Peptides against a protein of PDB entry 5HOI. Designs and how they scored, part 119

Target 1, 351 residues: chain A of PDB entry 5HOI
Amino acid sequence: FRYMPFSPAGTPFGFTDRRYLTMNEVGYVSTVKNSEQYSITVSFFDVGRFREYHFEDLFGYDLCFLNEKGTLFGQSKTGQIQYRPHDSIHSNWTKIIPLQAGERITSVAATPVRVIVGTSLGYFRSFNQFGVPFAVEKTSPIVALTAQNYRVFSVHYSQFHGLSYSLSELGTSSKRYYKRECPLPMSLPNINSDMKKDANLDYYNFNPMGIKSLFFSSYGDPCIFGSDNTLLLLSKWRSPEESKWLPILDSNMEIWKMSGGKETTDIHVWPLALAYDTLNCILVKGKHIWPEFPLPLPSEMEIRMPVFVKSKLLEENKAILNKKNEIGADTEAEEGEEDKEIQIPVSMAAE

## One batch from the design tools (peptide; made by RFdiffusion4, then SolubleMPNN)

Design b1_p16_1_s2 (from b1_p16_1, 9 letters changed)
Fold by OpenDDE base, seed 5:
Structure b1_p16_1_s2 (fold): chain B 351 residues (1-351), chain A 16 residues (1-16)
Amino acid sequence: as target 1 above (351 residues)
Amino acid sequence: SKRAELAKRIAELLAE
């Protein structure tokens, strides 16, 4: 296992010289390798509200977080971070995060009021939006961060305990925990079964946790989207005893339903944000589970708690077909039935 | 509807 730099919905280079550093509901940040340098572009979905900008990156930023006020960049190995406001009235700032030998920045997050840096040794560093430090805390190794206003959702990893999460609020004088290193019930990528395809191995090497993205919903609930393509939402987090993870969308099942039961193995959901009852996402076709260039327009998926597992539906449809064949023994078996599209029951398509 | 737009986009992608 290696700690890799994580950014929300970031993509690998693959065999190309370009990738997305991050993307969300605000926009997308791309980087292109130009010899020894990189060219970074910050693009927005709302072109009327924000102006696209670019700059030359001499440091090779591999961490990014985009918000409505600015973009935070980080270099995982050197510890350099840079905050760039979208408004040119506000100044950029740069800081070096002190790293121990072998330590890496694993994730960064920024809100209009806070900057957070997490490391492979579990150093949690907090700053204001101007790079003034508040505190340094030692936690379990941090693998992912997101933040909204004063709240931080952190994902931790231990080789012995797997994934855990924390939910905290960063006041001016103190950090409050709503959840502190609680078990995260997210499935890790299966190296042995799923890695038979080279494209899955490339993504695993880029993101070994399989966390495609994490964000806060428009209601302020922590959300995570793993390698199983299930959107998890942390419900009732204000009540420690009532708090639970809800599987609010199986995106593979939803695509399959919306296709009419066609083969959709080459169609992938890339998560951006949860706005109310709708997952904003990019639909991707091809061998790679991540968007390429140019970025497709975002799509909207309505959230629905998965009632049915695809495997059970396939078993039930096979059992119905076998019963029809047992009753219909006297009618000519037309040879072509093995490739018949799985009819989704009208009740499930109307739901 | 959002659902009809999503179904259309999936159908477009399946035809590519």
Scores: peptide ipSAE 0.619, ipTM 0.960, DockQ to the pose 0.741
Fold by OpenDDE base, seed 1:
Structure b1_p16_1_s2 (fold): chain B 351 residues (1-351), chain A 16 residues (1-16)
Amino acid sequence: as target 1 above (351 residues)
Amino acid sequence: SKRAELAKRIAELLAE
């Protein structure tokens, strides 16, 4: 196993001189190799809200994270990171992350309020949006990061325990864990079965974990999209005993159904974000499972929970309703609107 | 509907 730099929905170069460093619901970041340097372009889906910009990269940034306020870049080997606000009012900043011999930055994430750097030795480094450091924590080796506001979803890899995840909140003075290095029930790419196609080997060499992307939903739930093309959502993460991974979408099955049961082995889903009950994604046709250039327009895929998960959720919702009916009416606890867990709409149970 | 647009886009891709 080799630690590779991970960015959400990043693509390999393949046989080309260009790739996507990252993409999500905000936009996409591309890099083009030009001799010994790279040209980076930051593009947006909402062209009315944001202006596309480009710059010359002399460092060879191989890590990227895009948010609504700026773009974070990283170089996995040198430890250099750069933050570029989209607005010209705010200054760019650059710094070097100290790395030990053989250590790599494996993932970076940025929100409007936090910058996070994860490494192959499990150093978790946190900063504010101006690059001022808060803390350094030693964890299991980090293979992927995403963040929303103050929350961080981290994926870890151990040779002994496989994949784990953490969910944490980065306050001003302290880090809070909601989940700490818990088992992640995601399938790893199978080298022997999947490597019969050259395109799968190229992707595996780029991303050996097969994590196509990870993000927070619009409701703030951690999501991960693996090599099996299943979208997993972490439900009930505020309640440690009730927290579970839900397979909320089999994208291959949905594409197959939507085709009318045709062969769809050359159609691939590339995940961007989860907005409410809809996966924002790129539909890719061809030999490569990732989008090429130019980037196709995003597509929307409605979440359809598998029947076995729907039945279990209906049983759980009935059990919750029965418990609410046994506990008398009197506690008007004003639980603020922000903490409403995704009630799967009853309409999804009737089809 | 989102589903109808997705079905249309998949049909377009299958015809290429």
Scores: peptide ipSAE 0.617, ipTM 0.960, DockQ to the pose 0.621
Fold by OpenDDE base, seed 2:
Structure b1_p16_1_s2 (fold): chain B 351 residues (1-351), chain A 16 residues (1-16)
Amino acid sequence: as target 1 above (351 residues)
Amino acid sequence: SKRAELAKRIAELLAE
C-alpha cells in the first residue's frame, strides 16, 4: 500500500497536463503542468463574491483545501505548506513541516480559524490561520482530513484495522474528541472488478481509498462519499453511544430513477458539499468518473433516505422526545445555542 | 423544482 496525497474532490492528471487539486461549494482549484513548474488557478462559483486568481507554483503542490477565506496548499514530499487568503489585505504565509524519512503529508485542511496537517506516520499538526502552531499529536496514519470552524473530521488507515475516523474540536487550550479512531463502515474499492476498466485503474492509483470527498454538512455533520457512490452522514455524534453512519443517498440509484430507469453507467456523481437537504455535485458524462475541463455547472441532488431508515429515524426521534419529556425541563439552559443537535427535519419523512 | 431540474440535466447528458 502507498500513502497518496488526498484533497477533497481532487482529480488525477490522467493523460492530461491539468487536474483539479480540490473542489467544494466555494469553488475549484486547478493546476496545469508547464515544464518543471505549475500554474495554479483558484476559481469560484460565486463570481460576484470572489475574484479568480492565479500564481506560478515552483514547488509542485499536490495537496489543497479551499474555504471561504483562503486556500491552503501542501507538497506531500517536501513538507512545504502555503496559505493564501482570497483577500489581498491578508498576507500569504509559507511553512515547512518537518518530515521523517519516508513520511509524507497525506492531507491538509483549513478553516478561517485553523490549519491542520496530517501525515502518513499519523502526525496530526494544528495551527491557527496565521500558521502559529498549537500542538503535534501522534495518531494512526492519516489518509484524509476536512474541517469546519473548530471541528476536524479525520480518516485513518491501519493495515491491521482498516479505516477508522476521528471527530475532534480544536479549542484555544485543548483538543476535544467526540470520536477517536472509531471504525469507519466504508467499502474500499474492489481492485479485481474495477481493474478491467483502465479509467478505474488510473483513479485507484491516484486515490486507493476511493474517498471521492469528505466534508461537513451545513448543519455541522461529518459526511463522506466513497467509491460506492453512497453519501454517508454521521448522525448523533454528540452522543458517543448513539452515533451512527446513515446512508442518506445512493447517488447511482438516484440517477437511475431520475433517468426513468435507463442505463446510466456512464453518468457519474462527483460530490462537492451537502447544503441542508441537497447534495451539491458535478454530473459527469463519460468513461472517467471525475470531471474534466471545463468544469460543468454544479447540480443539486435531494437527499432521500431509504424508507426503512426514515421509519427507524421517526421511531427513534419519537423515543427521544418521549425520554426528554420524562426528564424534567430544567437542564436545557446551560448548553449554548450553537451545540443544539439540529434534528433532521421531519419534512424529510413526508415523501 | 430541484428534482425537475436534475431530471432535465440527466436527460440532456443521456442525449449526448
Scores: peptide ipSAE 0.616, ipTM 0.960, DockQ to the pose 0.610
Fold by OpenDDE base, seed 3:
Structure b1_p16_1_s2 (fold): chain B 351 residues (1-351), chain A 16 residues (1-16)
Amino acid sequence: as target 1 above (351 residues)
Amino acid sequence: SKRAELAKRIAELLAE
């Protein structure tokens, strides 16, 4: 096992000179090898809201995180990070993260208010959006990060304990844990079964954890998409005793159903984001499980959210709306009939 | 519908 730089939905070079550093619901970041240099392009799905931009990368950035306000880049070996706002109002900034001998940056995340750096030795470094440091914490080795607003979802790896996760909130003065290094019930890549296909070996060497992506849902729930192509959602994370991972989508099963039961082993889901009850994804056909160039348009895959998750989210949204109404904002509540019980088919509980 | 669009896209990919 080797700690590799992880970025959400990042792709390997394979036999090409180009790859995606990251992609999500906002857009996609690509890099092209130009001799000893790289050319990076930041592209967006909403071309009306954002303008594509590019720059020359002399550092060989191998880590990336894209949000609605900017892009964070990192170099896993040197410890260099760069934040580039999408607008011209805010300046780019660069920082060197101090690394110990053999330490690597394994993942980076950025929100409009926080920058997070995780390392192979378990150093968790937090910054504001301007690169001002808040704290350094020692955790188990970090293999993946994502963040939304002030919340951070971190995945950790131990040779003895396997995968664990943390969910934390980075306030102005303190870090709060909702979950701290709890077991993550995600299947690791099966080397013996997957190595039969050369394309799977290349991907395994790029990403040995098989985490295709991790993100927060539009409701602020941690999501992870592993090598088994199952979307896991962390439900009830505000209640530590009620917190559980839900397998909310088997993407292979959904593709098979949607094909009318045809052979679909060459069709792959590449996850981007979870918006409400819809997985935004790229459908990929071919030997490689990752998208090539040009990037296909995103597809939408409906999930069957458990009724108790939807009802609690509706109650929390109603409670947030009611708290906003107590602050004197006359928002006319359109009483939409959204209360239809999404029955989980019993068949998904029996496999 | 999202489901009809997804089914169409899968059918297109299976025909390639």
Scores: peptide ipSAE 0.616, ipTM 0.960, DockQ to the pose 0.630

Design b1_p16_1_s3 (from b1_p16_1, 8 letters changed)
Fold by OpenDDE base, seed 1:
Structure b1_p16_1_s3 (fold): chain B 351 residues (1-351), chain A 16 residues (1-16)
Amino acid sequence: as target 1 above (351 residues)
Amino acid sequence: SKRKRFAERVAELLAE
């Protein structure tokens, strides 16, 4: 086993000169090899909201995280990170993360308010959006990160314990754990079954954990999509004893059903995001389980969310609304962006 | 529906 740089929905080069560094609901970041340098392009699905931009990469960025405000890049070996706002108003910044001998940055994440760096030695480094450091924590080896607002979902790997996960809130003064290195019941790639196809070996060498992507849902629930093409959702994470991973989608089974029971072994789901009850994804046709160039348009898979998840989300949002109404009577306190009402679509409230 | 559009896209990819 080797620690590899992970980015959400990143693709390998394969036999090509190009790959996707990352992709999500906002857009996709591609890199093309140009001799000893790379050309990076940041593209968006909403072309009316964002302008595509590109730059020359002399560092060979192999880590990326895209959000609505900017793109974080990282170089796993050198420890260089760069944040590039999508607008021209805010400046780019670059920082070197100090790495020990043999240490690698394994994952990076960025929100409009936080930057997170995880390493193969389990160093968890947090920054604000301007690259000002908050803390350094030692955890189990980090293999993947995602973040939404102040929340971080981290995946850890131990040779003895397998996969674990943490869910934390990065406040201004402290880190709170909702979950700390709890077992992650995700299936690892099966080397013996999957490696019969050269394309699967190439992907395994790129991503040994088989984590195609991880993200937060629109409801702020951690999601992970593994090599088994099952979407796992962490339900009830605010209640430590009630928290559980829900297999909310078997994507192979859903494609098979949608085909009318035809052979679908060459059709693959590439996950982007979960918005309410809808998995945003790329449908891929071919031998490779990942999208090639040009990127196909995203597809929307409707997920039958378990009724008990919907009910709890409704209760939590009602409780948030009621608290806002109780607090809103006395203090004009600048309640920070924390409690942006997750508007539950009327369609989810009607089931 | 989203489900119909997705099924149509799967059908398109199966015809390729």
Scores: peptide ipSAE 0.497, ipTM 0.937, DockQ to the pose 0.573
Fold by OpenDDE base, seed 4:
Structure b1_p16_1_s3 (fold): chain B 351 residues (1-351), chain A 16 residues (1-16)
Amino acid sequence: as target 1 above (351 residues)
Amino acid sequence: SKRKRFAERVAELLAE
């Protein structure tokens, strides 16, 4: 086993000179080998909101995280990181992360307010959006990171204990744990069964954990998509005793159903994000389980939300309604038990 | 519907 640099939905080079460093709901970052250099392009799905940009990479960035405000790049071996705002108002900044002998940056994450660096030795480094350090913490070896606002979802690996996860909030003064190195019930890639095909071996060498992506849902729930093509969602993480991983989607099963029960062994889901009850993904056809170039248009897979996630949405909607009613005056609105249809937010109902 | 569009895209890919 080797600790490899992980980026959400990143793809290997394979036999090509190009790959995706990362992709999500915002866009996709590609890199092309140009002799001893790389050309990086940051592309967006919302072309009206963001302008595509490119730059020459002299460092060979192998880590990337894209958000709505900027792109974080990292070089796993040298410890160099660069943050590039999408706007021209804010300056780019570069920093060297001090690495021990044999240490690698294994993952990076960035939000509009935080930058996080995780390493193969389990150093968790936090910064603000300007690269000012907050803290260094020693954890189990970090293999993947994602972040939303102040929250960080980290995946850890131990040869003795397998996969674990943490969920933390990076306040201004302190780090809070909601979950700390708890067991992660994700299936690892099965070397013996799946690696008979060269394409699977190439992907395994790129990503030995088989974590295709990890992200926060639009509701701020940690999500992970493994090699088994199952989307796991961490439910009730605010209640330590009630927290559980929900298998909210078997993407292979859903493709199979959508095909009318045909063979779909060459059709793959590549996860981007979870927005409400919809997995944003790339549908990939072919030998490789990852998207090639050009990137296909994203597809929207509707998920059957587990009853527990629907109930949470109903409770949150009721709590929002009750807060609106507590601000409204004493009008005796009659107890008409009309079955108010769950107003799916208009953003979910957009066809 | 999202489900219909997804099924159509799967059908397109199966026809290639």
Scores: peptide ipSAE 0.497, ipTM 0.936, DockQ to the pose 0.556
Fold by OpenDDE base, seed 3:
Structure b1_p16_1_s3 (fold): chain B 351 residues (1-351), chain A 16 residues (1-16)
Amino acid sequence: as target 1 above (351 residues)
Amino acid sequence: SKRKRFAERVAELLAE
């Protein structure tokens, strides 16, 4: 096993000179090899809100995280990170993360208020949006990170224990754990079954954990999309004893249903984000399970949200409404949506 | 509907 740099929905080069460093609901970051240099382009889906920009990368950034305020770049081997605001009001900043011999940055995440760096030795480094350090914590080896506001979802790997996850909040004075290195019930890529296609071997070499993406939902629930093409959502994470992973979507099954039961082995879902009950994704046609160039327009896959997620959303919306009503803003909320059952993926229902 | 648009896009990709 080798620790590889992970970025949400990042793609390999394959046989090309170009790849996506990351993509999500905000946009996509691409890099093109140009001899000893790279050209990076930061593109956006909402062209009215953001202006596309590019720059020359002399460092060979292999880590990226895009948010609504800026892009974080990282170089896994050198420890260099760069934050680039999308606006011209805030300055770019660069920092070198000290790495031990053989240590790699494995993942980076950025929100408008926090920057997080995770390493192959399990160093968790937190900064503010200006690159001012808060803390360094030693955890199990970090393989993936995402963040929303002050919350961080981290995935850890141990050769002895497999995958685990943490959910934490990075306050100004302290880190709070909601979950700390708990087992993550995600299947790892099966080398023997999946490697029958050369395209799968290239992807495995790029991403041996098979984590296509991880993100927070619009409701702030941690989501992960693995090699099995199942979307897992962490429900009830505020109540440690009630917290559970929900298999909210089998994307292969949903594509198969939408085809009318035809063979769909060459149609792939590439996850971007979960907004309410809708997975934003790229539909990919071909041998590669990842999007090529040019990037297709995002598609919206409706998810039959589990009743427990809907009830929590109703409670959170009632709590938001009650807080708004305490602030004196009359907004009528429509009550009318039907009970949606949990769809268990066929792969998980057979175990 | 979102579901109809998604099914149409899947049908387009199956016709390629």
Scores: peptide ipSAE 0.498, ipTM 0.936, DockQ to the pose 0.633
Fold by OpenDDE base, seed 2:
Parts: sequence; structure tokens; C-alpha cells
Structure b1_p16_1_s3 (fold): chain B 351 residues (1-351), chain A 16 residues (1-16)
Amino acid sequence: as target 1 above (351 residues)
Amino acid sequence: SKRKRFAERVAELLAE
């Protein structure tokens, strides 16, 4: 096993001089090899909200994270990171992360308020948006990161325990864990069956965990999309005993149904984001499971939650409402920003 | 609907 640099929905070079470093609902970052240097372009889906920009990369950035305020770049071997705000009002900053011998940056994430760096030795480094460090924590080896606001979803790998995940909040003074190195029930790529196709071997060498992407939903729930093309959502993560992974979408099965039961072995879903009940994705046609150039327009896949999951969510929402009504009598507790548990709208039950 | 547009796009890609 080799630790590889991971970025959400990043693509390999394959036999080309260009790749996507990352993509999500905001846009996509591409890099092109120009002899010993690279040209990076940051492109956006909302061309009215954001201006496309490019720059020359002399460092060979192989890590990237895009958000609504800026782009974080990283070089896995040298430890260099760069944050580039999309707005020219804010300055770019560069920092070198100290790495031990053989250590690699394996993933980076950025929000408008936090920068996170994870390494192959399990160093979790947190910064503010200006690159001021908060803390260094030692965890199990980090293989993937995503973040939304102050919240971080991290994926860890151990040779003995396989995949685990953490969900944490990076406040001003301390890190809080909602979940700490809990088992992640994601299927790993099957080397023996899938390696018969050269295109699958190239992707496995680029991403041996098969994590196509991970993100937070619009409701703030951790999501992961693996090599099995199943979207997993972490439900009830605020309640440690009730927290569970829900297989909310089998994308291969949904494409097969939408085709009318035709062979769809050359149609692939490439995940971008989950907005409400809709997976934003790129539909890819061909031998490669990842998008080529030019990038196709995003498609919207509506998630039909299974009836059994809808019924449980309705029972769970009723139980939460009943508990709130029992506690709501006495204490005038202070107007702290109550993390309003976004109730899944009842309207999803009627169809 | 979103579902109809997605099914149309899958049908387009199957015709290529």
C-alpha cells in the first residue's frame, strides 16, 4: 500500500498532460504539464458569481481544495501549501508544513474560516484562513479530508483496522469530536476482479482507497462516495449511540433504471456535491470512470430515499419533536447559536 | 422534473 495525495473528485493524468486537481459544486481546478512547470486554472460553474483565473505553478501542486472564498493548494512531498482567495482584495499566502522523513501531505481542506492539513503519519494540522496555526494533533494516518464552516470530516487508514472516520468541530479555543476514529463501512476497491481492465489499474494507482469524493451535504451531514459507486450519508452524528451510515444512492442501479434496463457499463457517475435531495454529478461516457476534457456540464440526480429509511426518519423526527416538547418547560437558557438540527422537510414523505 | 432531465441526459449518452 502507498499513501497517495487525495483531493475531492480529483482525476489522474492517465496518458495525458492534464488533470483535474479537484471539483465540487463551486467549480473545478485543472493543471496542465508545461515541461518542468504546471499551469493551473481555477474555473467556476457560476460564471456570473466568480471570475476564472490561472497561474504558473513551479512547485507541482498535487493537492487541492476549492471553496466559495478561495482555493487551497498543496505539494505532498515538499510540504508547501498555498491559499489563493478568489477575491483580489485578500492576499495569497504560502507556508511550508514541516514533514518527517518519508511523511507526505495526503489531504488538505479549506473553509472560509479554517485550513486543515492531514499527513501519512497522522499529523492533523489546523490553521485559520490566514494560515495562523491553532494546533497539531497526532491521529491515525489521514487519507482524506473535507470541511464545511468549522466542521471537519476526516478518513483514516490503519493496516490493522482498515478505514475509520472522524467528525470534529474546530472552535476558537478547542477541537470537539462528534465521532473519533470510528469504523467506516466503505467497500475498498477489489484489486483481483477490477484490475483486468487497464483503466481501473491506472485509477487504483492514483487513488488506492477508491474514494471518488467526500463532502458535507447542504444539511451539514458527512457524505462519502466510494469505488462501489454508492453514496453513504452519516445520519444522526450528533447522537453518538444513534449515528449510522445510510446507503442513500446506488448510482449504478439508478443509471440502469433510467436507461430502461439497458447495458450502462460505459456510463459513470462522478460525484460533486449533495444539495438537499439532489446529487450534483458529472455523467461520464467511456472507458475511464473519471471526466476528461472539456468537463461536461453537471447533472442533477434526485435521491429517492428508500421507503423504510423515510419511515424511520419520520419516526425519528417525531421522537425528537416529543423530546423537545418535554424539555421545553423550565430553563430560559441563553441564546447561544443553537445548531438548529435541520429537519428534513416532511414534503419528501408524500411522493 | 430533475428526474426527467437526468433520464434524458442518460438517453443522450446511450445514443453516442
Scores: peptide ipSAE 0.494, ipTM 0.937, DockQ to the pose 0.601

